# Designs tried in a protein design run: peptides against a protein of PDB entry 3V4O. Part 91

Target 1, 234 residues: chain A of PDB entry 3V4O
Amino acid sequence: DQPLAKDKVALLIGNMNYREHPKLKAPLVDVYELTNLLRQLDFKVVSLLDLTEYEMRNAVDEFLLLLDKGVYGLLYYAGHGYENFGNSFMVPVDAPNPYRSENCLCVQNILKLMQEKETGLNVFLLDMCRKRNDYDDTIPILDALKVTANIVFGYATCQGAEAFEIQHSGLANGIFMKFLKDRLLEDKKITVLLDEVAEDMGKCHLTKGKQALEIRSSLSEKRALTDPIQGTEY

## One batch from the design tools (peptide; made by RFdiffusion4, then SolubleMPNN)

Design b2_p17_3_s3 (from b2_p17_3, 8 letters changed)
Fold by OpenDDE base, seed 4:
Structure b2_p17_3_s3 (fold): chain B 234 residues (1-234), chain A 17 residues (1-17)
Amino acid sequence: as target 1 above (234 residues)
Amino acid sequence: EEEEEQKRRDSLLQPFG
């Protein structure tokens, strides 16, 4: 039977103009293109660029307020980041150099809060590096997560690896978005969709052996971004 | 050849970290 979403909400964050770190270019066009695609999928989309720590935390709080039982929640992030002990950290534009976990937003903490909302689907699309931050020696103690079987992580790159943007004249996508945008509107289970994106990335001469998508999921239902919203015509 | 290809790719790509 066709899965239904109570609602569909997305928060898109693109950080480019860092104060103490190298500036990026791709998040601008990536957020723009993803916004347009998700709106075609009837997502309510909040798109924000160049957020400070304070602004990022507020944006996440507001995003969480829009989540409820059966709602599809999607968090997209493009910018600097790192991964320590399996925890993904998004880096605000005002983060110091070097940055530590207290300066950043932990994705797994956001997931915990999303689970409390009894969402129908939790999707994280993380277009950031996943290298270990040696300047952060804190060992996280995580609370136990609920067994919700509705979680999908799309990492732009492999564990311990870097994600890249294309360097050429004009606006260009990050590598992840370059392939994601071609398939995002397909009516497929989100994990299947991402798997196809991974294959596309693996076949491209530019990215083969350079960047590979990693999918981490616990999704027991055939949930797709194309799933209709309850009470709407489809 | 593989090394040259890698160098070419590296020149076209900037890491996010």
Scores: peptide ipSAE 0.309, ipTM 0.798, DockQ to the pose 0.802
Fold by OpenDDE base, seed 5:
Structure b2_p17_3_s3 (fold): chain B 234 residues (1-234), chain A 17 residues (1-17)
Amino acid sequence: as target 1 above (234 residues)
Amino acid sequence: EEEEEQKRRDSLLQPFG
């Protein structure tokens, strides 16, 4: 049976022009290219750049309002980030130096809220570092997640490792997007698609031993980004 | 050779935060 999405909605955030942290370059191009690809997949795409904490929280809230039963939700983030105790934190452009969890958006909290919407698929593509933030000693107590078996995380890098962008070009991609964009339109289960991206990263001389994709999933059905929207005829 | 390759990669790549 062909799985159907009630709708497909994506929020893309690229943070580059940090006030108190090193500026980045790749998120601009990466968000743009991903936007175009997801639109070809009939996603409703909201793409935003250089968001403050307030703006990021508002964007996530608005994104959640577009989610409902059976909707495919995709969150892409490119920017500074960290991971403490298995929790991923996206860093707004106005975050202080050093930043703490209270200054950042926790991805797992967003996931919890997405689960409450009874979405058909939850995809997180996180193009950020996953190093421990030594300046944040808080242990977040997160709400328990439901068993929805519709979750896919694509981490641009391994746990405790860094993600990179290419510097020698003004319009260069981040490493993750460099490989992701070549396969994103393929009609494959999303975890299979990401696995192929991981293999491509592993074969490239630039990224081999430098950056490796990690896939974390609980996906009990064959769901793809190419799945048609219910009620639409092509 | 491996060290030289690593240096080249480091010069081409900037880490995200």
Scores: peptide ipSAE 0.308, ipTM 0.800, DockQ to the pose 0.803
Fold by OpenDDE base, seed 3:
Structure b2_p17_3_s3 (fold): chain B 234 residues (1-234), chain A 17 residues (1-17)
Amino acid sequence: as target 1 above (234 residues)
Amino acid sequence: EEEEEQKRRDSLLQPFG
């Protein structure tokens, strides 16, 4: 039987114009392109650029209000970030230098809140670096996650590694989005789709050995971004 | 040769970090 989504909601955040950190270019185009693709997949998409900590937290809160039992939730982030002790932190544009976890948004905390909504699918696409932040020595104590078997992480890069954007005279794209956009509309289980993106990235001469996609998932059902919304006629 | 090629690649890619 074809899996159904009660609804499909996505929050896309692209941070570029940092106050105390190097400015980025790719998030602008990447958010735009992903927005158009997800809308073709009947996602309700909220796309935001250059968010302060306060604005990011508000955006996440509003996103969570749209989630409910059986809803597909997708969070995409492009910008500065880091990973400490397996926890991913998204960096707001007004974060100090150096930044700490208290200045950032923890993805795993968002996941915990999404699980409370009994969502049908939780997808995180994180286009950020995953290097250790040595200026933050805090060991987070996180709440235990539920066993929902509906979680997919697409990391643009490997653990402890950097993510890159293409530097050309024109518009820049992140390496992750360069390959993701070519397959995103395919009617495949989301983990299979991402695995194919990983292979594409590995075959490209420019990116081979430079950046590799990491997929982390607990997905027991054949869920796809193309899954129809229940109650709708097609 | 490999080092030069890697340098070329690095010139085309900018890290987010």
Scores: peptide ipSAE 0.307, ipTM 0.793, DockQ to the pose 0.746
Fold by OpenDDE base, seed 2:
Structure b2_p17_3_s3 (fold): chain B 234 residues (1-234), chain A 17 residues (1-17)
Amino acid sequence: as target 1 above (234 residues)
Amino acid sequence: EEEEEQKRRDSLLQPFG
């Protein structure tokens, strides 16, 4: 009765060295750590750093080509971002200042494309700020999402809030990854796993009241990142 | 003391935004 994945594919993007925006540090380590963990979970992982708009779009396109019916797709992003009208925008390293939606990648558009692939699970882990971009008044008209009941969003922070990285002794980790990495390998429904991560974040004195994980899901099945790939017998 | 602790906490955190 355990759910099976046809395959498991992850795209990890960490943007740090922005041309026109403050540089970040955490995405480097966070992408590395997450890569190692997801590989232990038998994900096919593509990890990329410091992508331009063109490169990001290409990476997403290539990622989508690996998705198919029953495939688990996971997109992780660490970098600058914003949220307008419920839509999340990932900011490429070559984005202008100020950036606008036309310069960025809309996560919900990616989700739409993932749904078209009839994936078994769509997971977005977004380690970015979710503040409104006041310089962008564009109201995106997005295609309606299908009712697939296989979607999980892990937002590193609350709506309208900022996400943070911890910088200590030259090492930096995002707050989200700091807690996520401790639980990622657990054999639990992904929403349950993320809920536990949220609790861990809430108990930490450093992060309490500063950053809280938001889980948005429509997941009707007990899908876990640990779910075995079809055809593999353990 | 709480204000100092909060300041110290804030000094350790850098926003992504």
Scores: peptide ipSAE 0.311, ipTM 0.796, DockQ to the pose 0.720

Design b2_p17_3_s4 (from b2_p17_3, 9 letters changed)
Fold by OpenDDE base, seed 3:
Structure b2_p17_3_s4 (fold): chain B 234 residues (1-234), chain A 17 residues (1-17)
Amino acid sequence: as target 1 above (234 residues)
Amino acid sequence: AAAAEEAARDSLLQPFG
């Protein structure tokens, strides 16, 4: 009883060269590494760097067009972000300082749109901070999500906390990707895989007590990123 | 000291916030 994907599609966004916010380094390497890994898993991967608000919205729209019944959709984001009232906001590189929700992309809105496509799996890997943005007091009124039981959130950090990149001479890596890359190819239910990543992060002296992975899921089937695509043999 | 370790760790990390 092997779960099958009709197709597997991923959108990876790494924002680092912000106009009005601190520059980041890790998204470049992290997007590259994740791209290579997901391609090994037979994902169709679109990887984009340093997107403006307009470009991000277009990228998401194009991503959604590739989704259909039974398709596995994965959205990865590395960059500045915040969380207000349980809603995650990805910050484009041209966002003003301070930014507000109207300048950003709401992940939960994307999830709703993915659900409308009757996808087989919806995975969000969010490598961004989750601190409250005090400059944005807007309470978004979002449509209720459907009960699809195919949703997985991997938050690089806890609610109200920050996510970090590791500063090295040269290219930097995000803490989340540092651990995720070692396990991503494992043939395991995606929530189990992420749980192991969480444990690895907790055991490392550098990250213990500094950053912790949060998994939020409603996944009633044993779905894995390694699941084969329908009509193919692996 | 714990404070020194924390400072050292912080010097290696840049937040995404």
Scores: peptide ipSAE 0.312, ipTM 0.788, DockQ to the pose 0.801
Fold by OpenDDE base, seed 2:
Structure b2_p17_3_s4 (fold): chain B 234 residues (1-234), chain A 17 residues (1-17)
Amino acid sequence: as target 1 above (234 residues)
Amino acid sequence: AAAAEEAARDSLLQPFG
């Protein structure tokens, strides 16, 4: 039996035009391509570029309002980021240099709030570096998460490592999106899909030994991004 | 050769922050 989603909602954030940090290129194309793909999967997609801290927080708040029992929630982020003590921080374009946790959005805090919505699936696709920020020694105190067995993290890179975009004269994808886009429409359990993406990334000469996808999941059901929305025939 | 290949590869990659 195929699981059903009450609805499918995605928030895509691509930050590239940073004020006090190096500018990026890939988030523009990556957000665009992912938007197109997720819409083909009948996600309600909100795609935003170059968000300030205030705008990012508002976007997340609005995203959370769209979540409810049984809803599939997907958060994609491409931009600068860091990971301290297992917590992922997305960096807004107006973040100071150096930035600290109070300037950034903690993904795990968002997860907690998503769990409170009793979502059917929580997917995080984080295309950011996961290096420790040495300028931030804050140890975040996070509330305990519920055991919902509906969580999937796709990290573009391993803990403590960097994620990359391809340097071209023109527009190009980030490495993660380069491989993800080729498989995203497949009717497979999301963790299986991501595992295949990981293998593709591992076989590529450009990325082998440089960037590796990490999948962190607690997903007890065969849920896919292709799962139909309740009341809709596909 | 491996080092040169890696250097060439790295020149094509821009890390996210």
Scores: peptide ipSAE 0.310, ipTM 0.790, DockQ to the pose 0.800; fails the geometry check
Fold by OpenDDE base, seed 4:
Structure b2_p17_3_s4 (fold): chain B 234 residues (1-234), chain A 17 residues (1-17)
Amino acid sequence: as target 1 above (234 residues)
Amino acid sequence: AAAAEEAARDSLLQPFG
């Protein structure tokens, strides 16, 4: 039985030109390539680069407006980030140094809001570091999540570790996107697809022991990014 | 050998964090 999506919507954010933090290179190419791939999968894609805190919050709000019952929602982020107490924080380009949670967007809060829309699938692809931010000792209060069994996190790196980009080329992908782009169009359950990406990263001499993909999922149905949109024939 | 390989990788990779 083939799962169907009511619609498929993606928000892609790549932050690289930070004001008070080291500049990055990969988000530009990674967002571009992922945009093209997701559009081939019939996603409605909004791709944005170098967002301030205000712009990021607005982008997320607009993204949420496109979500509804049965819609597949995908959020991709490439940029600076950190993880405190299991909460992932995306860092806007105008964040101060040091940044705190109040300056950043919490992914788990976005997930809560996505659940309220009764989405068919919630996918987060987070290409950022997951190291503890020692300058932020606060624990944000998160709203309780519902049991929806439709959540997939693809972390570019393992807990407490860093994610990397290749330095020698201005057009090179980040490590996560380097492997993800080769499999993204495959007609497979999204967790299976990401598992294969993880294996590819583990086999590569460049990334073995340096960066490992973490998949965190609660997905009770065989849902894929290739799932057709309801009312359409392919 | 392992240390040399690690150093080589570090020269090619920039962290996002």
Scores: peptide ipSAE 0.307, ipTM 0.789, DockQ to the pose 0.842
Fold by OpenDDE base, seed 5:
Structure b2_p17_3_s4 (fold): chain B 234 residues (1-234), chain A 17 residues (1-17)
Amino acid sequence: as target 1 above (234 residues)
Amino acid sequence: AAAAEEAARDSLLQPFG
């Protein structure tokens, strides 16, 4: 008995042209490639690049409006970021230097809002650094999460560590997307799929001991990105 | 040799954040 999605919606954000921080390259290609893959999986995909704080907040709001009971929601972010006390912060392109939590979007806050929509699955793919931001001493006071058992985090790197992009003459992927794109279309439980991506990263000479995928999940059902949408014949 | 390979690897990678 295969789980069904009421709908499948993804928001992809790639920030690279920062005003006050080092510019990145990988988000451009990574968002493009992931968009193509998710559309093959029948996701409704909104892909955006180089968002200001205002634009990011608006994009998240619009994304949330598309969520409802049983909908699969996927948020992908590639760009600068940090993690304080287990909370992940995505950095807009117009963030000041140094940035603080009030300048950024908290992923866990977005998760709470997704839970209120009674989604069928919440997937976060975060291609950002997870180092502590020493310029931000704020301890976020977040509302308690519900017990929904439908949450998957794919962190591109370990807690307290950095995520990387490849440097070469042309457009290149981030390390996370380099491996993720090879497996994303597989019909497997999403946590199993990500575990295999983690193994691929661990076996590659370029990434072994440099960057490791962390999977954090509370998923009580065999949910896959390949799950069919209700009312559709496949 | 291992140190040289590590240095070469690091030079190919740019961190996010």
Scores: peptide ipSAE 0.309, ipTM 0.789, DockQ to the pose 0.785

Design b2_p17_4_s1 (from b2_p17_4, 7 letters changed)
Fold by OpenDDE base, seed 3:
Structure b2_p17_4_s1 (fold): chain B 234 residues (1-234), chain A 17 residues (1-17)
Amino acid sequence: as target 1 above (234 residues)
Amino acid sequence: MEPKLQSFSPEYKPPAP
C-alpha cells in the first residue's frame, strides 16, 4: 500500500558568502528552487542562507526538534565542504582558513541524531565537494549507527571529487540542482528518482568527466518524497 | 558566451609558521 509519512520536514542550507573562502553563487538560486519544490510536496521547509557555525548548529537543532517517529527528514546543503574518512563536513561561512572538523558540521553526526528520533526517512542532499581536507587530521570516532534501513544520500559529486556551479551571464546554478529540479516532483522511490537524475547528469556534455552524482542508500521500503502525510486527506 | 564552471572547492592558504 501507499507509504505514509507522519510529517515531512526539510532544512535547506545554502552557504555562499564565505569570509575566508571563495564565494559561491549557486546556493541562492538552488535553495530557492528546492524550497518551492519541496513545499509543493507538502514539506515543512526551513531555508537558510549564509550561516555561521553557531547558526548552522542552531538550525540543525531546531530541525531535529521537528523530527519524530515516522517523520520524513530532508537535509539539503549547498556550499563548501569536504569528506574525511567517509564523513561529510559542511563548512559554515565564518569558518577559518584552513577549516577543520571542529569548525564544521558533520553530516553523519546529524544522521545519528535523526535515527534517535525514529524517523521514517532520512534524506541527505549534499551539494558540496568531497575532497579530503589535508589540513584536518582528526580521525572522527562516531557512534555506531542503528540499522534503520531508511537512509538516502545524494552526493552531488563522487567521492574525492568536486562539485561545480555553472556561471552564465552573472547567474549561477549548481549542476546537481539543475537536474534534480526536473525530477523531484515525480512519484518514485527516492533512490530511483536520484538514479534518474544521475543519468541525466551523465548525459550532459558539460559535466561528463567532471561531476557525477553518487547515491548511497539503505532504504528497504518504497519511500518517495511524494508520500502523503498521515492523517491528511488528499 | 559559454558557461563557466566554478568549483565549490575552497582555496587554502598555508598555515602560518
Scores: peptide ipSAE 0.253, ipTM 0.723, DockQ to the pose 0.789
Fold by OpenDDE base, seed 1:
Structure b2_p17_4_s1 (fold): chain B 234 residues (1-234), chain A 17 residues (1-17)
Amino acid sequence: as target 1 above (234 residues)
Amino acid sequence: MEPKLQSFSPEYKPPAP
């Protein structure tokens, strides 16, 4: 039987114009391209750029309100970030230097909240660095995740590694999005799709040995971004 | 023109003494 989504909702955040950190360029184009692709896949897409901590938290709250039982939820983030103790932190544009977990949004916390909505699929595409933040020694106390078998993480880079953007003649794209966009519309299980993206990225001479896609999932069903929405005719 | 890679890594200021 073809898996069906109750609905498909995506929140895309691209942070570039940081106040206390180096500015980025790729998130602008990457968010735009991903928005267009996801809309072709019948996602309801909210795309936001350069969010403060307050705005990011509000955006996540609004995103969660759109989630319900069987809904496919996709969170994409491009910007500064770090990973401490297996927890991914998205950095708002108004984060101080140095920033700490209290200044950032924890992806795993968002996942926990998504699980409470009984979503059909939870996809996180994180185009950020995953280096440890040595200035943040806080050990987050997180509740254990439920075993929902519907979680997919696409990390633009490996644990402890950096993510990069390619700048050419004023244009900038993230390495991750460069390859993701070529396959995103394929009717394949999302983990299979990402695996192919990983292979494509691995062939890039620019990032060989510098950046590699990491896939982490517990997805037990053949869920694809192309899955039709229940009650719709395709 | 060779493409330039830019890291998404932040640069931290030294902590105040």
Scores: peptide ipSAE 0.260, ipTM 0.728, DockQ to the pose 0.798
Fold by OpenDDE base, seed 5:
Structure b2_p17_4_s1 (fold): chain B 234 residues (1-234), chain A 17 residues (1-17)
Amino acid sequence: as target 1 above (234 residues)
Amino acid sequence: MEPKLQSFSPEYKPPAP
């Protein structure tokens, strides 16, 4: 049976103009390109750039309000980030230096809230570094996640590693998005799609041995971003 | 033109006392 989405909603965040950290360039183009692609897939897309902590939290809250049973939720983030003890933290542009978890948004907390909405699919595309933040010694005690078997993480890089952007004539693209955009519209199970992106990225001589896509999933159904929305004809 | 690689890595400063 063809899986159906009740709706498809995406929140795209690109942070580049940091106050206390190095500025980035790729998020601008990457968010724009991903927005266009997801709209072709009939996602309702909210795309935001250079969000403060307050703005990011509000954006996530509004995003969650659009989620419900059977809805496909996709969160894309491009910017500074870190990973401590398996928890991914997105860094707002107004974060201090050094930042701590209290200054950042924990992806796993967002996932927990998405699970409460009984979503049909939860996709996280995280284009950020995954190095440990030694200045954050907090060991977060997160609420236990439910076993929903509908979760897919696409990490732009492997655990403990860095993510990169490539600049061409003043324009920059993230390595992850450079390869993701070529396959995103394919009608394939999302984990299969990402696996192929991983192989494509692995052929990039610039980041070989420096950045590798990691897929973490618990997806028990053949769900794709191309899945039609219930009640609609395509 | 040859591509330029830039890391997303942040720069950490010592915390204020």
Scores: peptide ipSAE 0.265, ipTM 0.759, DockQ to the pose 0.668
Fold by OpenDDE base, seed 4:
Structure b2_p17_4_s1 (fold): chain B 234 residues (1-234), chain A 17 residues (1-17)
Amino acid sequence: as target 1 above (234 residues)
Amino acid sequence: MEPKLQSFSPEYKPPAP
């Protein structure tokens, strides 16, 4: 009685070379490693780096076109970001300083659009800071979400906190990806998998008290990233 | 070599008046 996915599609975005903000290093390696892992899980993966606002919006639109009833959709983002009033904003590389919501992509808006596609699973892995942007006073009014019970948020850090990368010998990985990659291929409910990642991250002395994984989900079914695609499982 | 932590935090400049 294993759940089946109609298809599995992932959009991975790594923004590093910002024009008006500090450059990052980890997204390059993190996107690469996650791409390889998700492909092993039979995801159709689109991986993009250093996207402008226009390019990010287009990428999301194209991603949404690949979603349909029963499809597993996974959005991964690594880069600058912020969270205001419970809304997560991904920052494009051409965002001004300071940036505002109009310059960024709201994750919750993407979720709404994904729900309209009647997806089987919606996974958001957000490797970004969640500090409030005091320069953005916009209070977004979002329409009510549907009750789909198939939503999983994996935040690399807690609300109001920062996400970090580890640089060693010229290589840099985000803390989140460092631990996620070790468990991503496990055949477990995605929320259980992320919980184990959270425990692993909690044992890291480097980020103790600085960064902790937060899981926010409403997942009523035992959905896993390892779930087979319908029609190809046998 | 010791690992180095780097924050994903952006840098803000004061808004224009």
Scores: peptide ipSAE 0.267, ipTM 0.743, DockQ to the pose 0.721

